# Ledger of designs, part 105: peptides against a protein of PDB entry 5B16

Target 1, 136 residues: chain A of PDB entry 5B16
Amino acid sequence: TPSRINHNERLEFLGDAVVEFLTSVHLYYLFPSLEEGGLATYRTAIVQNQHLAMLAKKLELDRFMLYAHGPDLCRESDLRHAMANCFEALIGAVYLEGSLEEAKQLFGRLLFNDPDLREVWLNYPLHPLQLQEPNT
Target 2, 136 residues: chain A of PDB entry 5B16 as posed
Amino acid sequence: TPSRINHNERLEFLGDAVVEFLTSVHLYYLFPSLEEGGLATYRTAIVQNQHLAMLAKKLELDRFMLYAHGPDLCRESDLRHAMANCFQALIGAVYLEGSLEEAKQLFGRLLFNDPDLREVWLNYPLHPLQLQEPNT

## One batch from the design tools (peptide; made by RFdiffusion4, then SolubleMPNN)

Design b2_p25_4_s2
Fold by OpenDDE base, seed 5:
Structure b2_p25_4_s2 (fold): chain B 136 residues (1-136), chain A 25 residues (1-25)
Amino acid sequence: as target 1 above (136 residues)
Amino acid sequence: SVLEELEELLRERKEELLALYEASQ
């Protein structure tokens, strides 16, 4: 329905901002010696449609998309784009109905298959240890 | 890939953080 489409687009709008924000914050704090160009490069890699679509696949959104929109998503690129949008909408919904923390947890859980990397991404120490690291 | 580079960077940072944490104890 038009209302559902509108709602989804609004959620996508919100989710896009949340994903970018979370990514930016984590990169910023995790890598205090990384220059802006590096931060931007990694952020782009994380939030680009291809990557978000891969995250969406972990949630089996591809099956959902093909079920709901199969005839319109015959091309891989079309499916990927749609999956990325759905992923953003999902994150937006989690933020809206839950919290930024819940969105962060979900996003972080999906970002890394390695639980150790996941742990660092989600639970990195802040200022005290950052101030103690040598300049690189 | 860029994401692989990120993971490696994260691994390195993990070790740095662990070292700093241990040094702070």
Scores: peptide ipSAE 0.595, ipTM 0.905, DockQ to the pose 0.529
Fold by OpenDDE base, seed 1:
Structure b2_p25_4_s2 (fold): chain B 136 residues (1-136), chain A 25 residues (1-25)
Amino acid sequence: as target 1 above (136 residues)
Amino acid sequence: SVLEELEELLRERKEELLALYEASQ
């Protein structure tokens, strides 16, 4: 039986992959004319610890972390890193016990405060409609 | 920031997609 820490680390591992996958897929389909470098740049911005920590803050994970691990998180950078990891673990858990769709919905909801942008991110048209775009 | 740039890019893409959708009807 794995320890709580081990279990959390495993969930983090899974969540990291899910976050990166969802980000990659959405960017890929949303921006068919964007080159790989651009896709990678935006993906990095979305999935880096600093941003994931901000998403975690929307879920008030900072309060949770301070409650559970306060003495170990004296430095702001340590807190950000821990929050990012916790966020990944959460996404991993949602995927594991729910579905990729549920993870997608949660992640998308947090990514954008603007409901219009959120709608586009989550509900963009798929490839057949993209074929109507001029080739770049 | 890069994220702000992404949002602008997304706004532009939104308009393009709306146009494509209407054109496909």
Scores: peptide ipSAE 0.595, ipTM 0.905, DockQ to the pose 0.522
Fold by OpenDDE base, seed 2:
Structure b2_p25_4_s2 (fold): chain B 136 residues (1-136), chain A 25 residues (1-25)
Amino acid sequence: as target 1 above (136 residues)
Amino acid sequence: SVLEELEELLRERKEELLALYEASQ
């Protein structure tokens, strides 16, 4: 069986893809008039380590990381990176043990504190309404 | 920040979508 480290890294790998995918899909469908550059910019902002670390903090992963790896995470940048990786691993685990839907829900809940924005992010209208979006 | 811009964009899109929904009913 794989070591715990290898398992976590594999989960991180999977979670990275899930986070990237979910972000891409939601941005793509939510903003049909947004050009690729904008889509990419917002995706980058969402999935970058600093942001994922903030999401991880909402789950109090920082406390866990400091408890388990405190001496190894003296630098803030190291902690952020570790938290981001841990968050990705968590999402990967949720996807693996649960479903993409569960990963989507968890990610969406953390992305926005505003329940209205969260609702739109998670439950935007179907394609017919998107087609009615005026072109620029 | 970019994320703040995203939230604003999403807020605007929310209103657009609500308007479209209401108009379609």
Scores: peptide ipSAE 0.590, ipTM 0.902, DockQ to the pose 0.552
Fold by OpenDDE base, seed 4:
Structure b2_p25_4_s2 (fold): chain B 136 residues (1-136), chain A 25 residues (1-25)
Amino acid sequence: as target 1 above (136 residues)
Amino acid sequence: SVLEELEELLRERKEELLALYEASQ
């Protein structure tokens, strides 16, 4: 059996992929006319450590990290990085123990405070309406 | 910021999708 640290790192690995996948899929289907460069730019902004750390803060992971690892996280950048990793591990765990849908819902709830934006992110119409987009 | 731009795009897209939905009914 792997150590707790190794297990967390493995969950982080999985969560990183899940976060990137969900982000990619949602952007792709939400914006069928958006060029690859735009898709990539927005994906990067969503999944970068700075942003994931902000999402982690909504779950009070900062308090958790400081409680568990306070002395080791003296720098703000270190805390941010650790929070982002912890967030990825959390998403990985949700996916592993639950489902992709559960990970999607959790991630989506955190991405947007505005319920209207959250709604369109999580419940956008699929292909039938997208066929009416230019060049589709 | 990029994220603010995304939020604006989402707002616009929501309106577009609503219009498309209404047109499809």
Scores: peptide ipSAE 0.594, ipTM 0.904, DockQ to the pose 0.510

Design b2_p25_4_s3
Fold by OpenDDE base, seed 5:
Structure b2_p25_4_s3 (fold): chain B 136 residues (1-136), chain A 25 residues (1-25)
Amino acid sequence: as target 1 above (136 residues)
Amino acid sequence: SVLEELKKYLEKNKEKLLQLYKESQ
């Protein structure tokens, strides 16, 4: 496997974790009384390939994918999967070469078109117990 | 959908949530 492909796969691996982590953290704070199952449900919805592919489309990765991998992406499902992977790799790269904060900001901006919702997502309130827990 | 549910929740509570955030700072 070419080095560049290996690098992208590694970035995807990292990005998958970053997306999962960021999503988990934000949901955790936004829903202080929601049980694990509910949190997991929201997380799944956010990080599933179909959704990540939609986020990727906002970055015009669909055009990129068709350009670079068109012959291998004749199915919409294949394209979505590839776009999701590419999106994860991108987030991984942003985290790696930038910061978690930058990844958070990018992800948040893409998650919501409504700026108010973006602000809520990014600037989540802390429950009193959540404020205390990390220090105990 | 789950995502719409999330967005609905955030939309309904955005003012309160933002206020809580500010108060937490």
Scores: peptide ipSAE 0.309, ipTM 0.817, DockQ to the pose 0.635
Fold by OpenDDE base, seed 1:
Structure b2_p25_4_s3 (fold): chain B 136 residues (1-136), chain A 25 residues (1-25)
Amino acid sequence: as target 1 above (136 residues)
Amino acid sequence: SVLEELKKYLEKNKEKLLQLYKESQ
């Protein structure tokens, strides 16, 4: 329905901002001497539709899309675009109904399969609450 | 790719970065 589409688009809008923000912040701290152009290049690589679609596959959103909208997603590019949007909506929903921290954790877990790389990414920058409660 | 380059950077420096994290605790 139009209302559901509108709701999803709003979540996509929010999720896009969350993904952009998290990516920007982490890159900013990980690369303290990198100029804006370099930071932007890494950010683009992380948040572009093609990559977000790959992350979406880890959540089996492709199967969901084919189940719900298969006839309209016969082109690979259309599927990737839809998957990326759906991924953004998911992140938006996690932020909206949960927290930025939960969105951060989910996104980081999907970004890297290597647990050490996840650790590096997720803990830079460090949130003050993480320092206060290290055992949580 | 740029993404692969990022991952390679993190892989190369993960020990140092993790150490910095520990020191920040």
Scores: peptide ipSAE 0.322, ipTM 0.819, DockQ to the pose 0.517
Fold by OpenDDE base, seed 3:
Structure b2_p25_4_s3 (fold): chain B 136 residues (1-136), chain A 25 residues (1-25)
Amino acid sequence: as target 1 above (136 residues)
Amino acid sequence: SVLEELKKYLEKNKEKLLQLYKESQ
């Protein structure tokens, strides 16, 4: 229904911001000497649709998208775009119904397969908002 | 790619970053 579509788009909007924020914060601390342009370049690479679609595939969202929207996703690029949007909506939903921490954990878990890199991404530095609001 | 560059950086500096993480705890 149109209402469902609007709801998903709203979640996508929220999720886009959350992914952007988390990525920005982590890059900021991981690259203390990198200029803004470099930070932005890394951020773009992380949050661009192609990459988010790859993360979505780890959650088997491709199967979901093909099941629900197969006829509209005849091109691979269309599927990737849809998967990225779905991923953003998922992150938005996790943030909305859960917390920024939960969104952070999910996102970080998917970003890196290497557990050490994952640990670095997730835990260094301590998130400023976590320090201020440890229960959120 | 930029992503590969990022991952390479993290991989190369993994030990240092993990140490910094530990120190931040």
Scores: peptide ipSAE 0.328, ipTM 0.823, DockQ to the pose 0.471
Fold by OpenDDE base, seed 2:
Structure b2_p25_4_s3 (fold): chain B 136 residues (1-136), chain A 25 residues (1-25)
Amino acid sequence: as target 1 above (136 residues)
Amino acid sequence: SVLEELKKYLEKNKEKLLQLYKESQ
């Protein structure tokens, strides 16, 4: 339905910002001596559609997308783009209905299968705004 | 790849990074 599609697009918009923000903050603290260009390179690698699609596949969103929109996703590139969008919408929904912390935890769990790397990624200082509003 | 480079860096420095985190608290 048009209303549902519009809602998903809005969630995608929000999720895109959340993914970008979380990635930026963690990279900023992980690499205190890395110049902006280097930070941007890592961020691009993390948030690009191909990578987000791989994260979405861990949640088996590919099976969902093929079930709901199979005829429109005959090309691999189309599926990847749709998967990335769906992942962003999911993160947006988690943030909206839950919290930024929950979105952070979900994203971090998917980013790294190795628990040690996951711990390193997740355990850096929170952004000042997160400290000011710990319940959001 | 860039992602593999990142993962290798984190793996190489994980103990130091975790220690730095603890000190920042």
Scores: peptide ipSAE 0.294, ipTM 0.810, DockQ to the pose 0.447

Design b2_p25_4_s4
Fold by OpenDDE base, seed 1:
Structure b2_p25_4_s4 (fold): chain B 136 residues (1-136), chain A 25 residues (1-25)
Amino acid sequence: as target 1 above (136 residues)
Amino acid sequence: SVLEELKEYLKKHKEELLAAYQASL
């Protein structure tokens, strides 16, 4: 329905910001001597649609998208873009209904299959003052 | 790729990164 589509677009908007924020903060702490250009390069690689689509596939969102919108997603590029959007909406929903911590955990678990890399990524703080997030 | 480069760096410097973070607390 139009209402559901609009809602998903709003969640996508929120999720895009959450994914970018989480990525930025973790990169900032992990690479204290890396210049802005390098940080931005890593961030782009992580949050670009092609990569988010790969993360979405781990949640089998491709099957979901084909079920819901199969005829409109006959091209691989269209499917990848839709999967990336759906992934952002999911992260947005997790943040909205849960917390930034829950969004961080989900994103980190999907970002790295290697448990050692997950440990490094997830153990860094999301704020220099380590303040509790504002009430949602 | 850039992503693989990131993963390789994190894996190589895991112990150093964790130690540095703990020391900064």
Scores: peptide ipSAE 0.435, ipTM 0.864, DockQ to the pose 0.452
Fold by OpenDDE base, seed 4:
Structure b2_p25_4_s4 (fold): chain B 136 residues (1-136), chain A 25 residues (1-25)
Amino acid sequence: as target 1 above (136 residues)
Amino acid sequence: SVLEELKEYLKKHKEELLAAYQASL
């Protein structure tokens, strides 16, 4: 069994893929006529560390990080990167312990504060893998 | 920003996007 740190890094690895996958799927269905470059641009904007750190702040992960690792995180940029990584690890954990649907819902809820936008984002078709392998 | 552009688009086209989705079922 890996250490707590190694486990968290592994969860981050998984979460990174989940976040990117969910983002890609939703964009793909929302924009059926958008070229790959446009889809990629939106995806990058959504999954980049700066944005994920903002989402992490909604969960007060900044407070968590400062509490747990404050002495190690003195620079703002370091904190942002750590928050983004922690957010990915959280999504990975939700997927691993729960389901892809739960990860989808959590991510969507954080992605948009506006309920109308959230509805549009979340209501679009799911990729078949989300239905077939919800928590594998 | 790109994110704001996305949000604005989704907001502007909410009804038609949802209608399109429903029609695809």
Scores: peptide ipSAE 0.461, ipTM 0.871, DockQ to the pose 0.455
Fold by OpenDDE base, seed 2:
Structure b2_p25_4_s4 (fold): chain B 136 residues (1-136), chain A 25 residues (1-25)
Amino acid sequence: as target 1 above (136 residues)
Amino acid sequence: SVLEELKEYLKKHKEELLAAYQASL
């Protein structure tokens, strides 16, 4: 239905921002001496459609997408794009109905199979000023 | 790839990064 389509697109909009934000924050703290260009390069690699689609595949969204939109997704490129968007919508929904923390946990869990790397990514300490003013 | 480079960096510095995290607890 049109309402569902609109809702999904709105969730994609939100999820895109959340994914971008989470990626940016974690990279910022993990690489305190890396210049903006380098940070942006890593961010692009993480949030680009191809990578998000790979993360989506871990959630078996490809199966879901083929079920819902098979005829429109016969090209792998189209499927990847759709999966990336669906992934963003999912993250957006998790954020909206849950919290940023839950979105962060889900995203981080998918980013790294290595539990130690996952822990570093998710729990690397924030700047003291961030801790003091976390809500502004 | 850039992503693999990132992962390799994190793997290379895993112990150091984990130590830094532990120190922050």
Scores: peptide ipSAE 0.472, ipTM 0.872, DockQ to the pose 0.502
Fold by OpenDDE base, seed 5:
Structure b2_p25_4_s4 (fold): chain B 136 residues (1-136), chain A 25 residues (1-25)
Amino acid sequence: as target 1 above (136 residues)
Amino acid sequence: SVLEELKEYLKKHKEELLAAYQASL
């Protein structure tokens, strides 16, 4: 379990960066005239714990968390935080074991239930960093 | 909310944004 905890925290660290990066890139292209403050506002809304927890719930991570860590998650806020962390770790794992593109696709699918919005979000030019590191 | 604002923007400008994407290919 100690190794799993450390590994999960490392994946969370990576996933946090991936989520932040993907969000930033998409917002950057979608809003070419929006100032940094506006971009940051959207990014914060997307990557904040309560939102990531909602995305995690779509993957039924809530059931997983309650099963594995129920006694440690007495408050809903604690559950949300844990789910957000778990979601980040998942994205990190997808990036690590798959590719940035796969992480992008997964994240995008979860961000929007509306397929039209999903299409808009996902179909934009890749940043040079994405081109340079399409796979891990 | 901020997220709803984002979604509304994307919805409103869907065609324009997709066209921009196509032009970038």
Scores: peptide ipSAE 0.480, ipTM 0.877, DockQ to the pose 0.508

Design b2_p25_5_s1 (from b2_p25_5, 11 letters changed)
Fold by OpenDDE base, seed 2:
Structure b2_p25_5_s1 (fold): chain B 136 residues (1-136), chain A 25 residues (1-25)
Amino acid sequence: as target 1 above (136 residues)
Amino acid sequence: MEKKRQELLEKIKALLDELAKEHQE
């Protein structure tokens, strides 16, 4: 229904911002010596539709999309874009109904399969170069 | 601890480099 579509699009809007924010913050703190251009490059890579679609696949959203909307998603690019949007909507919903922390945790769990990398991403010690910087 | 952390950071960076490469192609 149009109402559902509108609602999901709103969630996508919110989720997009949350994903961008979380990515930016974590990159900023994890790589204190990386220049802005590098940070931007990594952020773009992380939040690109192709990558978000891959993350969505880990949640088996592809199965859902194909089951519910298969006939409308004949092209791979269409499916990828739809999955990315769905992922954003999910993150938006998690943030909205839960918290930023919950969104952070979910996103982190999906970003890295390696639990050690995940731990570093989620719970990074303050770098010595950041000791004189605000922790916000 | 810092050494291990640095190793992990390098691994993350490597993954991100690869991801960025895929984006650029």
Scores: peptide ipSAE 0.607, ipTM 0.916, DockQ to the pose 0.841
Fold by OpenDDE base, seed 4:
Structure b2_p25_5_s1 (fold): chain B 136 residues (1-136), chain A 25 residues (1-25)
Amino acid sequence: as target 1 above (136 residues)
Amino acid sequence: MEKKRQELLEKIKALLDELAKEHQE
């Protein structure tokens, strides 16, 4: 495997963890009465390839993927999977080169188009000492 | 806050439903 591909796969690995972590933490704090099964279900919904691919489309990664890997992406499902992986790699890179906060901001920004919901998601206290959630 | 939290939950639930439908199709 070429070094670039290997690097992207490693970033994807990291990004997958970051996305899952952020999702887990936010769900945990936002919904204190939600049972583990519900938390897991909603996490899956948020981080699954189909959804991440939707987020990737907001970044026009589909255009990028078709350019870079068009011949190998004959099926829509393959494209979605590739887009999701690329999205994870991007998040991984943001975390690696920036910070968890930056990854959080990027991910949250893409999760919700509604500014109010976005604000709730992003600014909800993720630590007992944090008090930055909107009072609404 | 509670109102927005509930809205957020509903949005997530809606997303779940949509994605579930896609899996079934």
Scores: peptide ipSAE 0.319, ipTM 0.823, DockQ to the pose 0.364; fails the geometry check
Fold by OpenDDE base, seed 5:
Structure b2_p25_5_s1 (fold): chain B 136 residues (1-136), chain A 25 residues (1-25)
Amino acid sequence: as target 1 above (136 residues)
Amino acid sequence: MEKKRQELLEKIKALLDELAKEHQE
């Protein structure tokens, strides 16, 4: 229905911002000596459609997409784009219905298969030079 | 602990480098 479509698009909008924000914050804290250009490069890499689609696949959203939108997703690129959007909508929904923390946890769990890397990503200590900055 | 953390950070960076490379390709 049009209402559902609009709702999903709104969730995508929100989720896009959440993903961007979480990515930015974590990169900022994890790499205090990395210049803005490097941070931006990593952020772009993390939030690119292809990567988000990979994360979506971990949630088996590809099966959902094929079920719900299969006839319209004949191209691989179309599927990736749709999956990325769906992933953003999901993150948006998690943030909306839950919390930023829950969104962070979900996103982090998907970003890294290695639990040690995951923990570093999620539970970073403040750098000595960042002590004056607010903890987000 | 810090050394281990640094190693893990380097691994994360390596993964991100590869991801960035993928984006450029």
Scores: peptide ipSAE 0.614, ipTM 0.917, DockQ to the pose 0.894
Fold by OpenDDE base, seed 1:
Structure b2_p25_5_s1 (fold): chain B 136 residues (1-136), chain A 25 residues (1-25)
Amino acid sequence: as target 1 above (136 residues)
Amino acid sequence: MEKKRQELLEKIKALLDELAKEHQE
């Protein structure tokens, strides 16, 4: 039990960094005219616990958390925090057991329900030498 | 791409606004 808790906390730590990194990279390349303050603001919006909890709901982690922890998560804020942590741990695990690309794909798919926006987020050129798609 | 990029930006801004409202509650 203690080892499992430590493992999840470590995965959360890793996942937090992965989510932060992916968000930063995508924002940086998608919005080359956006100043640092704007980049930071949008990053915060995307990676804050409230939003990550929303993404976690798409994976039905709320049902899982309520099933597993029940009354310990009686407060909505506690549930959101726990869901966000669990989501980070999940991303960390995907990165650890899979790859950064797999983490990117999962995170991107959850970020946007609109397939067109998802496509832009996931496939916008992230290398300076890559050519952008026509204006569409 | 540019049109969709702008839509993406607006979506992120909308998200920011929504989250800001939640903080005000």
Scores: peptide ipSAE 0.321, ipTM 0.822, DockQ to the pose 0.370

Design b2_p25_5_s2 (from b2_p25_5, 13 letters changed)
Fold by OpenDDE base, seed 4:
Parts: sequence; C-alpha cells; structure tokens
Structure b2_p25_5_s2 (fold): chain B 136 residues (1-136), chain A 25 residues (1-25)
Amino acid sequence: as target 1 above (136 residues)
Amino acid sequence: SEEERQKRLAEIKALLDKLAQEALA
C-alpha cells in the first residue's frame, strides 16, 4: 500500500533523526573529554544498520519481518537493513505519538542489557562545561 | 559512587569500542 509505505518511510526519516540525536547527546555528556572524531566513531557504531538490527531483534522485529517478507529477505544483509529501517520507524513512532523521553527510555533499555550500564547511559551527570547546552 | 560510575563508563566505552570494530570489519 503506497500510503502505508509512505507513512513508514516518513516515520523512518523521523526515527533516524531521533536515534542520531539521542546517541549524540548521550555520547557528548558521557564522554566530555572525547574528541569529535571519537564521538563520531561511537555514534556511527551505534546507529549502523547491523547494530540497529540487533536492537530490533530484541523487539522481535525479525519475526515480524520474516512473517511479512520472509521469502524476500533470505539474505542476511537484506534482513538487517529492513530491520534497521523498521527500528527507526518504530522509534519515530514512539517519539511522534509519545515523547522524546519515551524514545530515550526505550532506546536505552535496548542498548544495554546490563542495568548498571543502562543507568549510567540514561542518567548522566551534567558536566560543568556542558551546562550551557539545552536539556534533552 | 564516582568510582563505580567511572567503572561503568569504562565498561560502556569498551562495548562501544567493540561496536566500532565491528563496523570496520
């Protein structure tokens, strides 16, 4: 359905921005002494398709994809890409219909299975030099 | 504690390093 595809692509567009934004903000605050290159490297690593696909798998989006597109997604790379896109669309939807905070919480829960690491990721202290930045 | 937080940060960084390496592979 063209309308549904368009809607999903729009959500993906939004979700991509949200994921990138959240990732950037958390990296920025967590690693105040890390240079831009390092921050960019970590951001790329977090938002890459293969990683997002892994996060999507935690939500069983792989089962959804296989159910909907199984024969067309026999290649791992194709499935990974589709799952990543679907994950972005989901985050976009959570942000759109909920809030940035809800997207943040969901993303954080998926990023780290270890609750202690998750806590640090989600609840970072503001660095003195970062106090001029807007809250997220 | 701050010590514990720093430990956790190091662990996060280690995980991110692994992800970064995977991206390069």
Scores: peptide ipSAE 0.650, ipTM 0.937, DockQ to the pose 0.935
Fold by OpenDDE base, seed 1:
Structure b2_p25_5_s2 (fold): chain B 136 residues (1-136), chain A 25 residues (1-25)
Amino acid sequence: as target 1 above (136 residues)
Amino acid sequence: SEEERQKRLAEIKALLDKLAQEALA
């Protein structure tokens, strides 16, 4: 229905911001010596549709898309875009109905299959130089 | 340990570098 479509688009809008925010924050703290350009490069890489679609596949959203929208997704790029959008909507919903922490945990679990890397991503100590900054 | 953490960070960076390359491809 139009109302559900509108709601999903709104969730996508919110989720997009959440994904970018979480990505930005984690990159900022994990790489204190990395310049803005490098941070932006990694952020772009993480939040690109191709990558988000990959994360969406881990949640079997591809099966959902084929079931619900199969006839409309004749191109791989269309499917990828739709999956990325759906992933954003999901993150948006998790944030909205749950919390930023829950969104963070879900996103982190999907970003890294390696639990050691996941742990570093999710639980980072503040860098000594960051501790010296006023608002860190 | 901090040494281990640095190793993990290097691994994360390597993965991110790979993603960045894919974005440019």
Scores: peptide ipSAE 0.651, ipTM 0.936, DockQ to the pose 0.889
Fold by OpenDDE base, seed 5:
Structure b2_p25_5_s2 (fold): chain B 136 residues (1-136), chain A 25 residues (1-25)
Amino acid sequence: as target 1 above (136 residues)
Amino acid sequence: SEEERQKRLAEIKALLDKLAQEALA
């Protein structure tokens, strides 16, 4: 229904911002010596439709998408785009109904299958120079 | 340890590098 679509699009809007923010923050702290261009490159890589679709697949959102929109998603690119949007909506919902922390945990869990890498991503120590920046 | 952390960071970076290459494809 139009109402459901509207709600989903709003959640997607919110989720897009949350994913972007979380990605930016973690990259900023993880790579304190990486220049803005490098940070932006990694952020783009993480939030690209192809990658978000892969994360969505871990949650079996592909099955949901095929169930709801099967005939319209016959092309792989269309499916990836739809899954990425759905993933953003999901993150938006988690943030909205839960918290940024919950969104962070979910996103981090999906980003890395390796728990050791996940731990580093989620629990980064603050760099001494970063501590000197009060508004970051 | 810090050494282990650095190794993990390197691995993360490697994964991100691969991901970045995919974005350019």
Scores: peptide ipSAE 0.645, ipTM 0.936, DockQ to the pose 0.887
Fold by OpenDDE base, seed 2:
Structure b2_p25_5_s2 (fold): chain B 136 residues (1-136), chain A 25 residues (1-25)
Amino acid sequence: as target 1 above (136 residues)
Amino acid sequence: SEEERQKRLAEIKALLDKLAQEALA
């Protein structure tokens, strides 16, 4: 059996992919006229460590990390990186033990404090051009 | 409404722009 550290790294690996996928899909559908470069820029912005760490803070993962690894996380950058990894592992766990939908809902709830923006992010109709060209 | 949706999309885009700028800083 793998160690707990290895297990967490595996969850992080999965979560990283889930976060990346969800972000990509939502951006793709929400902004049908946005060029690839713009989509990539926004994706990078959303999944960057400092942003994921901010989302993690909403779940009080900072308290968890400081409790478990306080001495090892004396640097702010180290804490952010650890929180981002922990957040990815959490999303991976939610996907693994729950569903992609649950991961989507959790991620969306954290991305936007404004419920109206959250609703648009989570529930979007297909653009007419997307209906005609669903794969482009 | 579609108008309201477009407003919300603009707001989302603005937030994403801010995040993008933070990434560059």
Scores: peptide ipSAE 0.650, ipTM 0.936, DockQ to the pose 0.905

